Peptides against a protein of PDB entry 4AID. Designs and how they scored, part 114

Target 1, 242 residues: chain A of PDB entry 4AID
Amino acid sequence: FDIKRKTIEWGGKTLVLETGRIARQADGAVLATMGETVVLATAVFAKSQKPGQDFFPLTVNYQEKTFAAGKIPGGFFKREGRPSEKETLVSRLIDRPIRPLFVKGFKNEVQVVVTVLQHDLENDPDILGMVAASAALCLSGAPFMGPIGAARVGWVDGAYVLNPTLDEMKESKMDLVVAGTADAVMMVESEIQELSEEIVLGGVNFAHQQMQAVIDAIIDLAEHAAKEPFAFEPEDTDAIKA

## One batch from the design tools (peptide; made by RFdiffusion4, then SolubleMPNN)

Design b2_p19_5_s1 (from b2_p19_5, 13 letters changed)
Fold by OpenDDE base, seed 2:
Structure b2_p19_5_s1 (fold): chain B 242 residues (1-242), chain A 19 residues (1-19)
Amino acid sequence: as target 1 above (242 residues)
Amino acid sequence: SNEMLKRYEELRAKDEAAK
């Protein structure tokens, strides 16, 4: 097995990105770990466009399976076949920042699957899933102009907290999720309790600064483990030179 | 929200123009 691993310290926690051991049949596959929370992201893309395909067919599926080692909060009552509210929400959180980063005119099917394998009850797998999905796409050879980073920001005792634990979030006046590239913020979702616009915007800036270490870690992993880029020439060459 | 993103971009653009 050609296993590649990147490890960084991020918000006082160890983030590990690993490829080459699991899901080798995917175009990209990343096992991501933070604390004892573990997710597997896989990216698969079709090598041709379907006849008559008129839109970009990206599907993102975040899954918290009950077979994950540990207690998954809220996992007890999933009837077979429909995603939970959390799984639907997190799938959208991953989809929103990655969708606009695909090369214009690419209409091959892309499937991103994020599976929670373990949950430590401290580190939420949503942020880790966003990071893992970004890394898996960067390794896949798909025409994806990533990476994205992601971060959660809390406001606890008058300070920003990067990726607060589930217990710290109970005391937080802010639940701010940010995703972006090295250069741009792509997505902001926020739940806020009685905070000024200045504090919230400062939180977006804080998140974007803190995610740079993750972006750099994904780039470093991709330099060592990415597949050859898929040969794709868009019909409209003028839009790529901007 | 898209509104918060837009507001952040507007603030960042002002800070970059002030440098």
Scores: peptide ipSAE 0.176, ipTM 0.770, DockQ to the pose 0.032
Fold by OpenDDE base, seed 4:
Structure b2_p19_5_s1 (fold): chain B 242 residues (1-242), chain A 19 residues (1-19)
Amino acid sequence: as target 1 above (242 residues)
Amino acid sequence: SNEMLKRYEELRAKDEAAK
């Protein structure tokens, strides 16, 4: 096995990004660990466009599988078939920041699947899933202009907290999820309790600063483990405006 | 939200213009 691993300290926790051991049949695959929460992200893309494809067919699926149910609160009763509300929400959180970063005119099918393998009851797998999905895409060779980073920011005892634990979140006046590239914030989702806009905007800035270490870690992993870029020439869309 | 993102970008642009 040619296993590549990147390890960083992030928000007082160890983040591990690993590739080469699991899901080697995917275009990109990353096993991400923070604490004892573990997710597998896979990226697969079609090598041709489907005839008559008018839109970019990106599908993002976040899943908490039944085999992890013994380690995931409420996981015991997941019916096969319909995603839970959480799975639907997290799938959208991953989709939103990555969708704009594909090369314009690329209309090959792309499937991103994030599977929660383990939950430590402290670290939410959603942020970890966003990071893992970004890393898997960067390894895949797809025409993806990532990486993205992601972070959750809390407001506890008058301070910003990076990726608060589930217990710290009970005391937090803010649940702020941010995703972005090195240069730009791409997505903000927030639930706030009687906080000033200044504190919330400061939280967005804090998140964007703190995710740089993750972005750098994904880049470092990709330099050592990425596949060759898929040869894609965007259709000259400028010719239709004449 | 897209509104929060816009407000953040506006704030950042002001901070960059003030440097």
Scores: peptide ipSAE 0.172, ipTM 0.767, DockQ to the pose 0.031
Fold by OpenDDE base, seed 5:
Structure b2_p19_5_s1 (fold): chain B 242 residues (1-242), chain A 19 residues (1-19)
Amino acid sequence: as target 1 above (242 residues)
Amino acid sequence: SNEMLKRYEELRAKDEAAK
């Protein structure tokens, strides 16, 4: 097994991104760990476009299936069962920032699956899932112009908190999820309690700054473990208008 | 929200133009 691992300190926690141990049949696969929360992201893309495909067929599935501690499934996770509301929301949180970053004209089927393998009840797997999905896509060879980073920002005792624990979130006046590239914020989702716009916008900026370390970690992992880029030439959309 | 994103981008663009 050619196992590659990147480890960083992020918000006072250890973030680990690992590839090469599991789900090797995927185009990209990343095991991400923060605290004792563990997620597996897999990215798979078709090597050809389906006949008559008129839209970009990206599917993102996030699932919180409690595997017993120490069981890492080695296979493709097919969506088992109807998603919860949380699973549906997190799937959208992952989809929103990544969808615009695919090369225009790419219409091959892409499937991103994020599976929660372990939950420590402190670190929410949603942010970790976003990071893992980004990393898996960057490793896959798909024409994805990532990475994205992600962060949750709380507001506790008059300060920003990066990726607050579930207990800290009970005291937080803000639940702000941000995703972006190195250069741009791509997505903001927020639940705010009686905070000024200035504080919230400052939180977006704080998140974008703090996610740079994650973006850099994904880039470093990809430099060492990414597959060769899939040979894709966008059809010149100007030629179809003639 | 898409509104907060737009507001952030507008604020950032103003700060970049003021430098």
Scores: peptide ipSAE 0.177, ipTM 0.771, DockQ to the pose 0.032
Fold by OpenDDE base, seed 3:
Structure b2_p19_5_s1 (fold): chain B 242 residues (1-242), chain A 19 residues (1-19)
Amino acid sequence: as target 1 above (242 residues)
Amino acid sequence: SNEMLKRYEELRAKDEAAK
């Protein structure tokens, strides 16, 4: 097995991105670890477009396994087969920043699956899932103009906190999730308690700065482990209109 | 979400234009 691993210190925690051990049948697969929270992201894309496909068929599925979720206080007994509200929300958080980054005109089916394998009850798998999904796509050879980074920002004791623990989040006046590329913020989602716009916008900037280390880590992993880019030539739709 | 992103981009653009 050709196992590639990237390790960085990120917000006072060790982030590990690993590929080559698990889910080798996927186009891209990344095992991501922060603390004792572990997620597996897989990316699979079709090598051809379906006849008559008029939209980009991206599906993102975030899943918390019942054995991991059973340790989470308030982890609903998932009825087998339906995503929880959390899984639906996190699937959208992953989808939103990645969807615009596919090459225009690419309409092959893409499936991103993020599976929570372990949860430490401190590090939320959502941010880790976003990072892992980004990395898996960058390894896949799909025409994805990533990577994206992601970060959660809290406001605790008058300071920004990168990826606060679940316990720190109870004291946080801000739950700010940001995703973006090296150059641009792609998504902001926020819950805010009595904070100025200046603090919130400063939090977006803080998140975007802090995610650069993750973006660089994904690039480094991809340089060593990415598949050959899928040969995709967008049909020059402008040449057909001339 | 989109409003905050827009405001952030507007502020960043102003800071880049002021340099």
Scores: peptide ipSAE 0.172, ipTM 0.772, DockQ to the pose 0.031

Design b2_p19_5_s2 (from b2_p19_5, 11 letters changed)
Fold by OpenDDE base, seed 3:
Structure b2_p19_5_s2 (fold): chain B 242 residues (1-242), chain A 19 residues (1-19)
Amino acid sequence: as target 1 above (242 residues)
Amino acid sequence: SGRMRELFEKLRALHEKAL
């Protein structure tokens, strides 16, 4: 197996991005680890557009498999067939920042699947899933203008905390999830308890600064492991108007 | 090797031409 791995220290934790061991039939596949939380992201894209396809057909599915349920909070035997509320929410959190980053005119089917393989009860797999999905897309050869980074920011004891643990989050006055490119914030989701706008805006800036190390790590992994870019030329829509 | 950065720049330029 040609296994490529990138390891960084991030918010006082080790982030590991690995490719080449699992899901080798996908266009891109990344195993991401933080603490003992482990996610697998896979990206698959169609090599042709369907006849009459008028919109970009992106599907993002976040899944917490039953074998991980003993380590996942609220992991009752999820009946095979319907995503939980959490799985639906996290699927949207991953979808929102990546959807606008496909080259305009690309209308081939894209499927991103994020699977939680292990949960440590400290590190939430949502942020790790966002990072892994970004990395899998960058490896795939799809016309994706990534990478994105992602970060959760807490406010604990009058300070910003990068990717607080589930226990630290109980004391946090802020749950701020940010995703973005190197140059821009693409998505903000926030739950805030009696904090000033200045602290919240400072949290967005802190998240965007802290995610640069993750963006650089994805780029470094992709330099060593990305597939050749898919040959995509958008149809010249100006030539059809003449 | 700046290959991935160059790729993302090319994809951005391709996107901007299609806007």
Scores: peptide ipSAE 0.479, ipTM 0.919, DockQ to the pose 0.684
Fold by OpenDDE base, seed 1:
Structure b2_p19_5_s2 (fold): chain B 242 residues (1-242), chain A 19 residues (1-19)
Amino acid sequence: as target 1 above (242 residues)
Amino acid sequence: SGRMRELFEKLRALHEKAL
């Protein structure tokens, strides 16, 4: 197997991005690890548009599979077939920042699947899932204007904390999830307890600064492991008006 | 290596032309 790996220190934790071992039938596949939390992201895209396709058919599916249930808080046998509330929310958190980053006019089917393989009870797999999905898309050859980074920011003891643990989050006055490109913030989701707008805006800026290392790590992985870009040219809509 | 950065720049330029 031609395994490529990128490792960085990020917020005092080791982030590992790996490709080439698992899900090699996908267009992109990334195994991401932070602490002992492990996710697999896969990206698959159709090589042609369906006849009469009028919208961009992106599907994002975040899943906590039963084989990981012994290492996922709550351990409940989720009935096969219906996403939990958490799975639905995290699928939306991944979808929101990536959807606008496909080249306009691309209407081939795209499927992103993020599967939690392990949870350490400290590192939430949502941020890791966002990073892994971004990396998988950058490896795929799809016309994706990524990468995105992502970060969670807490406010603990009067300071910003990057990707707080589940225990630190109990003391946090802020749960701020940010996703963005190198140049722009694409998505903000926040739950805030009695904090000023200034602290929240500072948290968005802190997140965007801290995610640059992740963006650079995805680029470095993709330099060595990305597939050839899919040959896509948007239909010249000006040529149809002539 | 700038291959991926160049690719993303080309994709952005392609997107902007389609706007």
Scores: peptide ipSAE 0.504, ipTM 0.924, DockQ to the pose 0.675
Fold by OpenDDE base, seed 4:
Structure b2_p19_5_s2 (fold): chain B 242 residues (1-242), chain A 19 residues (1-19)
Amino acid sequence: as target 1 above (242 residues)
Amino acid sequence: SGRMRELFEKLRALHEKAL
């Protein structure tokens, strides 16, 4: 196995991004670990557009499967049919920042699947899933203008906390999820308890600064493990303005 | 080796011109 691995310290925790062991049939596949929480992200894209395809067919699926259910609260009762409310929410959290980052005119089918393999009951797999999905896309050769980073920010005892544990989140006055590129914030989702706009904006900036290390880690992994870019010429949109 | 960084930067710069 040609296994490539990047390890960084991130928010006082070890983040590991690994490729080359699992899901080799995907265009990109990344096993991401933080603490004992483990997710697998896979990216697959069609090598041609379907006839008559008029929109970009991106599908993002986040799944907490039964193998992790023994460690995931409430995981024992997931029926195979409909995504849970959490799975639906996290699928949207991953979708929102990545959808605008595909090259204009690319209408080949793209499927991103994030599967929670293990949960430690401290580190939420949602942020890890966002990071893993970004990494899998960057490895795939798809015309993706990533990477994205992601971070959760809490406000505990009058300070910002990067990726608070599930226990620290009980004391947090803020649940702020941010995703972005190196240059821009792409998505903010927030639940806030009586905090000033200044503290919230400071939280967005803090998240964007802290995710740079993750973005750099994804780039470093991609330098060693990315497939050759898929040969795609964007539609010459200048031809419509003449 | 900055090949992937340069690629991603190039893709972003192309997108910003197309908006």
Scores: peptide ipSAE 0.437, ipTM 0.868, DockQ to the pose 0.593
Fold by OpenDDE base, seed 2:
Structure b2_p19_5_s2 (fold): chain B 242 residues (1-242), chain A 19 residues (1-19)
Amino acid sequence: as target 1 above (242 residues)
Amino acid sequence: SGRMRELFEKLRALHEKAL
């Protein structure tokens, strides 16, 4: 096994990104750990476009599988087949920032799957899943203009908190999820209780600054473990207008 | 190490030409 690992300290927690041990049949696969929360992200893409494909066929599936059910509160037997509300919401949180980052004209099928393997009841798998999905895409060789970083920001005792624990979130006046590239914010999702616009905007800026270390960690992992880029040239749309 | 950064920059430039 050619295992590559990147470890950083992030918001007072150890973030580990690992590739090469599991899911080697995927184009990209990353095992991400923060605290004792563990997720597996896989990226798979088709090597050709389907005949008559007119849109970009990206699917993102976040799953809290039964293997984690002994450590996930409320892990009662979800019957196989329909995503929970949480799984649907988190799948959208991952989809939103990555969808616009594929090179225009790329219409090959892309599937991102994020599976929660372990939950520590402190670190939410959603942020970790966003980071892992970004890393898996950067390793895959797909024409993805990543990486993205992600962060949750709380507002506790008059200060910003990076990736608050589930217990710290009970005291937080803000649940702000931000995703972006090194250069741009791509997505904001927020639940705010009686905070000024200035504090919220400051939270977005704080998130974007704090995710740079994650973006750099993904790049460092990709330098050592990324597949060769898929040979893709978009059709010259200017040549069709002539 | 800059190969991946250069790749992502090339992909962005390729995307911008296709807009």
Scores: peptide ipSAE 0.473, ipTM 0.916, DockQ to the pose 0.751

Design b2_p19_5_s4 (from b2_p19_5, 14 letters changed)
Fold by OpenDDE base, seed 2:
Structure b2_p19_5_s4 (fold): chain B 242 residues (1-242), chain A 19 residues (1-19)
Amino acid sequence: as target 1 above (242 residues)
Amino acid sequence: SGRMLAHYEALRAKDEAAK
């Protein structure tokens, strides 16, 4: 097995990105760990476009499987067959920042699956899932203009906190999730309690600064483990107007 | 170590040129 691993310290926690041990049938696969929370992200893309495909067919599926239910809050009560509200929300949270980062004109099917394997009850798997999905896409060879980073920002005792624990979030006046590239913020989702716009904007900037270490870690992993880029050239849109 | 970084930058440059 050719296992590649990147480890960084991030917000006072160890983030590990690993590839080559699991899900080798995927185009990209990353096992991501923070604390004792563990997620598997896989990326698969079709090597051709379907006849008559007129839109970009990206599917993102975040899931907490029943085998992990003993280590996931509420996992024992999952009804078979339909995504939970959390799974639906997190799937959208991952989809939003990655969808605009595929090269224009690419209409091959792309499937991203994020599976929670373990939860430590401190580190939420949503941010970790965003990071893992970004890494899996960067390893896959798909025409993805990533990586993205992601961060959650809290406001506790008059200070920004990077990726607060579930217990720290109870005392937080802010739940701010940010995703972006090295150069740009792509998505903001926020729940705010009686805070100024200045503090919120400062939180977005803080998140974007703090995610740079994750972006760099994904790039470093990709240097050692990425597949050869898929040969794709966007159609010249100027040729259709002539 | 810059091959993949350069690749992502090249993708972005191509996408911006196609707009």
Scores: peptide ipSAE 0.530, ipTM 0.915, DockQ to the pose 0.637
Fold by OpenDDE base, seed 4:
Structure b2_p19_5_s4 (fold): chain B 242 residues (1-242), chain A 19 residues (1-19)
Amino acid sequence: as target 1 above (242 residues)
Amino acid sequence: SGRMLAHYEALRAKDEAAK
């Protein structure tokens, strides 16, 4: 197997992005590890548009497998065949920042699947899933204007904390999830307790600064492992308005 | 080596020129 791996230190933890071992049938596939939390992201895209397709058919599915449920909080109560509330929320967290980053006019079906393989009870797989999904898309050859990075920011003992552990989050006055490109914030989701707008805005800036290392890591992985970009040129929609 | 970086930048530049 031609395994490509990028390893960085990120928020005092080792982030590993790996491709080439698993899910080789996907257009892009990334195994991401932080601590002992492990996620697999796959990206698959259709090579043609369906007849009559009028919208961009992106599907994002975040799932926590039952075999990992023994280590996943709330994993024991999964109803077969329906996403949990967590799975639905995280799927949306991944969808929101990536959807606007596809080239305008691209209407081929895209499926992103993020599967939690292991949970360490310290590192939440949602942020890791966002990073892995971004990496998988960047490797796929799809016309994706990524990468995105993502970060969770806490406020613990009067300081910003990058990707707080589940235990640190119990003491945090902020749960701030940020996703963005190198140049722009694409998504903010926040739950805050008695914090000033200044602290929250500072948290967004902190997140965006800290995710640059992840963005760079995805680019470096892509330099070594990305498929040839899919030949897509948007139809000149300006020619139809004349 | 910045082939992929250049590719992503080129995609963004094309999208901005089409708005």
Scores: peptide ipSAE 0.539, ipTM 0.917, DockQ to the pose 0.619
Fold by OpenDDE base, seed 3:
Structure b2_p19_5_s4 (fold): chain B 242 residues (1-242), chain A 19 residues (1-19)
Amino acid sequence: as target 1 above (242 residues)
Amino acid sequence: SGRMLAHYEALRAKDEAAK
């Protein structure tokens, strides 16, 4: 097995990105760990477009294994096959920042699957899932203009906190999730309690600054483990008008 | 090696040129 691993310190925690051990049949596969929370992201893309495909067919599926459902408040035995409210929400959080980053005109089917393998009850798998999905896409060879980073920012005791624990979040006046490239913020999702716009904007900037280390880590992993880029040239739309 | 960084930058440049 050719296992490649990148490890960084991130917000006082160790982030590990690993590839080459699991899901080798995928175009990209990344095992991401923060604390004792572990997620597997896989990216698969079709090597051809379906006839008559008029939209970009991206599917993002975030799923938590049943062991997490027993400890999450409201973890009813959900019928096999329907995503939880959390799974639906996190799937959207991953989808939103990555969808615009595929090269224009690429309409091959892309499937991203993020599976929570372990949950430590401190580190939320959502941010880790976003990072892992970004890394898996960057390794896949798909025409993805990533990487993205992601971060959660809290406001605790008058300070920004990067990726607060679930317990720290109970005391936080802000739940701010940010995703972006090195150069741009792509997505912001926020729940805020009586904070100024200045503090919120500062939180977005803080998140974007802190995610640079993750972006760099994904690039470093990709330098050593990415597949050869898929040869895709956008159809010259000017040639169709001539 | 900067190969992948250069690749992602090249993708962005191509996408911008197609606008």
Scores: peptide ipSAE 0.552, ipTM 0.920, DockQ to the pose 0.608
Fold by OpenDDE base, seed 1:
Formats: structure tokens, C-alpha cells, sequence
Structure b2_p19_5_s4 (fold): chain B 242 residues (1-242), chain A 19 residues (1-19)
């Protein structure tokens, strides 16, 4: 088994990105761990475009499956049918920053699946899922202009906190989720309690600075484990419609 | 090695040239 692993200290926690153990049938697969929270991200992409495909067919699914039954808050028997509100929300949080990072004109089907395998009740799997999805795409060979990093920022006792625990979040005046590339913020979602715009903007900047270590970790993992890039050239015809 | 970094940068450069 050719297992590649990258480990970093991030916000006072150990982040582990691993590939090569599971889901080998995917184009990219990453097992990500922070504390005792564990997620599996898989990326699969079609090697050809479907006839008549006129839009980019990206599907992102975040799932809190029954294997983590008993360690996921509210993980009672969610009937197998519809994603929960949380699963729908987190799927969108992952989708939003990655969708614009595919090369223009790429219209092959892409499927990203993030599965929560374990939850420690301290580290939310959403941020970890965003990081894992980014890493899986970077390993896949898809024409993805990543990586993205992600971070949650809290405001506790008059300071920014990177990836606050669920308990720290009870005292936080801010729930700020940021995703971005090395160079740009791609997505911001925020719930704010009586904080100035200056503090919120400072939180975005703090998140973007703190995610650089994650971006670098994904690049380092990709250097050692990425598949050969899929040869994709945008047809000039999409440029002429300007 | 920077191979993958260079690849991502090349993708970005191609995308910007197509805008």
C-alpha cells in the first residue's frame, strides 16, 4: 500500500491528510483527521463530456453516515432518503468555493463526496470536509485551480479563535466560515452577534492567513500523491462568444 | 519540487487568458 500522509499543527490541533488506504477506485481520495473527527473525501470525474452538456455538472455531497452513529450529534436514525439540513448546508459550503475553480469550458461530470466517519464532539467535520474535498480534487488530476483552504473563526473574550470547539462556539460572538485559495477569498459565511464590520473583516483576513498552512499541506501531499493531470484544453470557441 | 504548484499556476494562467 502506497500511503502518503501530511501532518501539520493547525490552530493548536493536529491536522492529518492521508491518501492511498481507502477509496482507491476514486480519482482522488483523502482521509482527513482533526482531533478525533475523521472524514473521507472522494473526487471522481468523467474523462469525456456528455453529448449536449451545456453546463458544468459538479455535484457535491456531504454525508454524516451511520458508521459514526452514536458520535454524531443528532445522529439518530435519519431515514436514508433526504440529506439533513446540516448535510445540505455543508454540501453548499464545499460547492461554493470549488465550483469557480474549475478551468473554464470544462463540462465533464465531477462528483465530490465527503463522508463523516467519526465525530469527537469538539471539532466540526464541515471545515475538515472542505479541506478534504480540496485535497481530493488536487490529487484527482481534474482541471481544478486549487487548492482551497478553509477555516472557522470565532470571537471569544475579545480575540479571534481559529476553528473553535463546539463548546468555545457557545461563548463566541461570531461564527465565520471562510474558504479561499492562496491568493483570494472565495467564500464567506457568517453569523454575527453585535460585532463591528472591522472585527468581521479582520476575521476574514485572519482566516485567510491561517488557511495558508493547509493550502501548503495539500500542495505537499499532491507533490507526492497526485495523479497525472488530465489533459484538458478549452476549445477556443468559448473565447469567441465574447 | 513545485510541480503541482506550477501546474495549478498554469491552469490559472490559461483561465485568465480565456476571459
Amino acid sequence: as target 1 above (242 residues)
Amino acid sequence: SGRMLAHYEALRAKDEAAK
Scores: peptide ipSAE 0.540, ipTM 0.915, DockQ to the pose 0.607

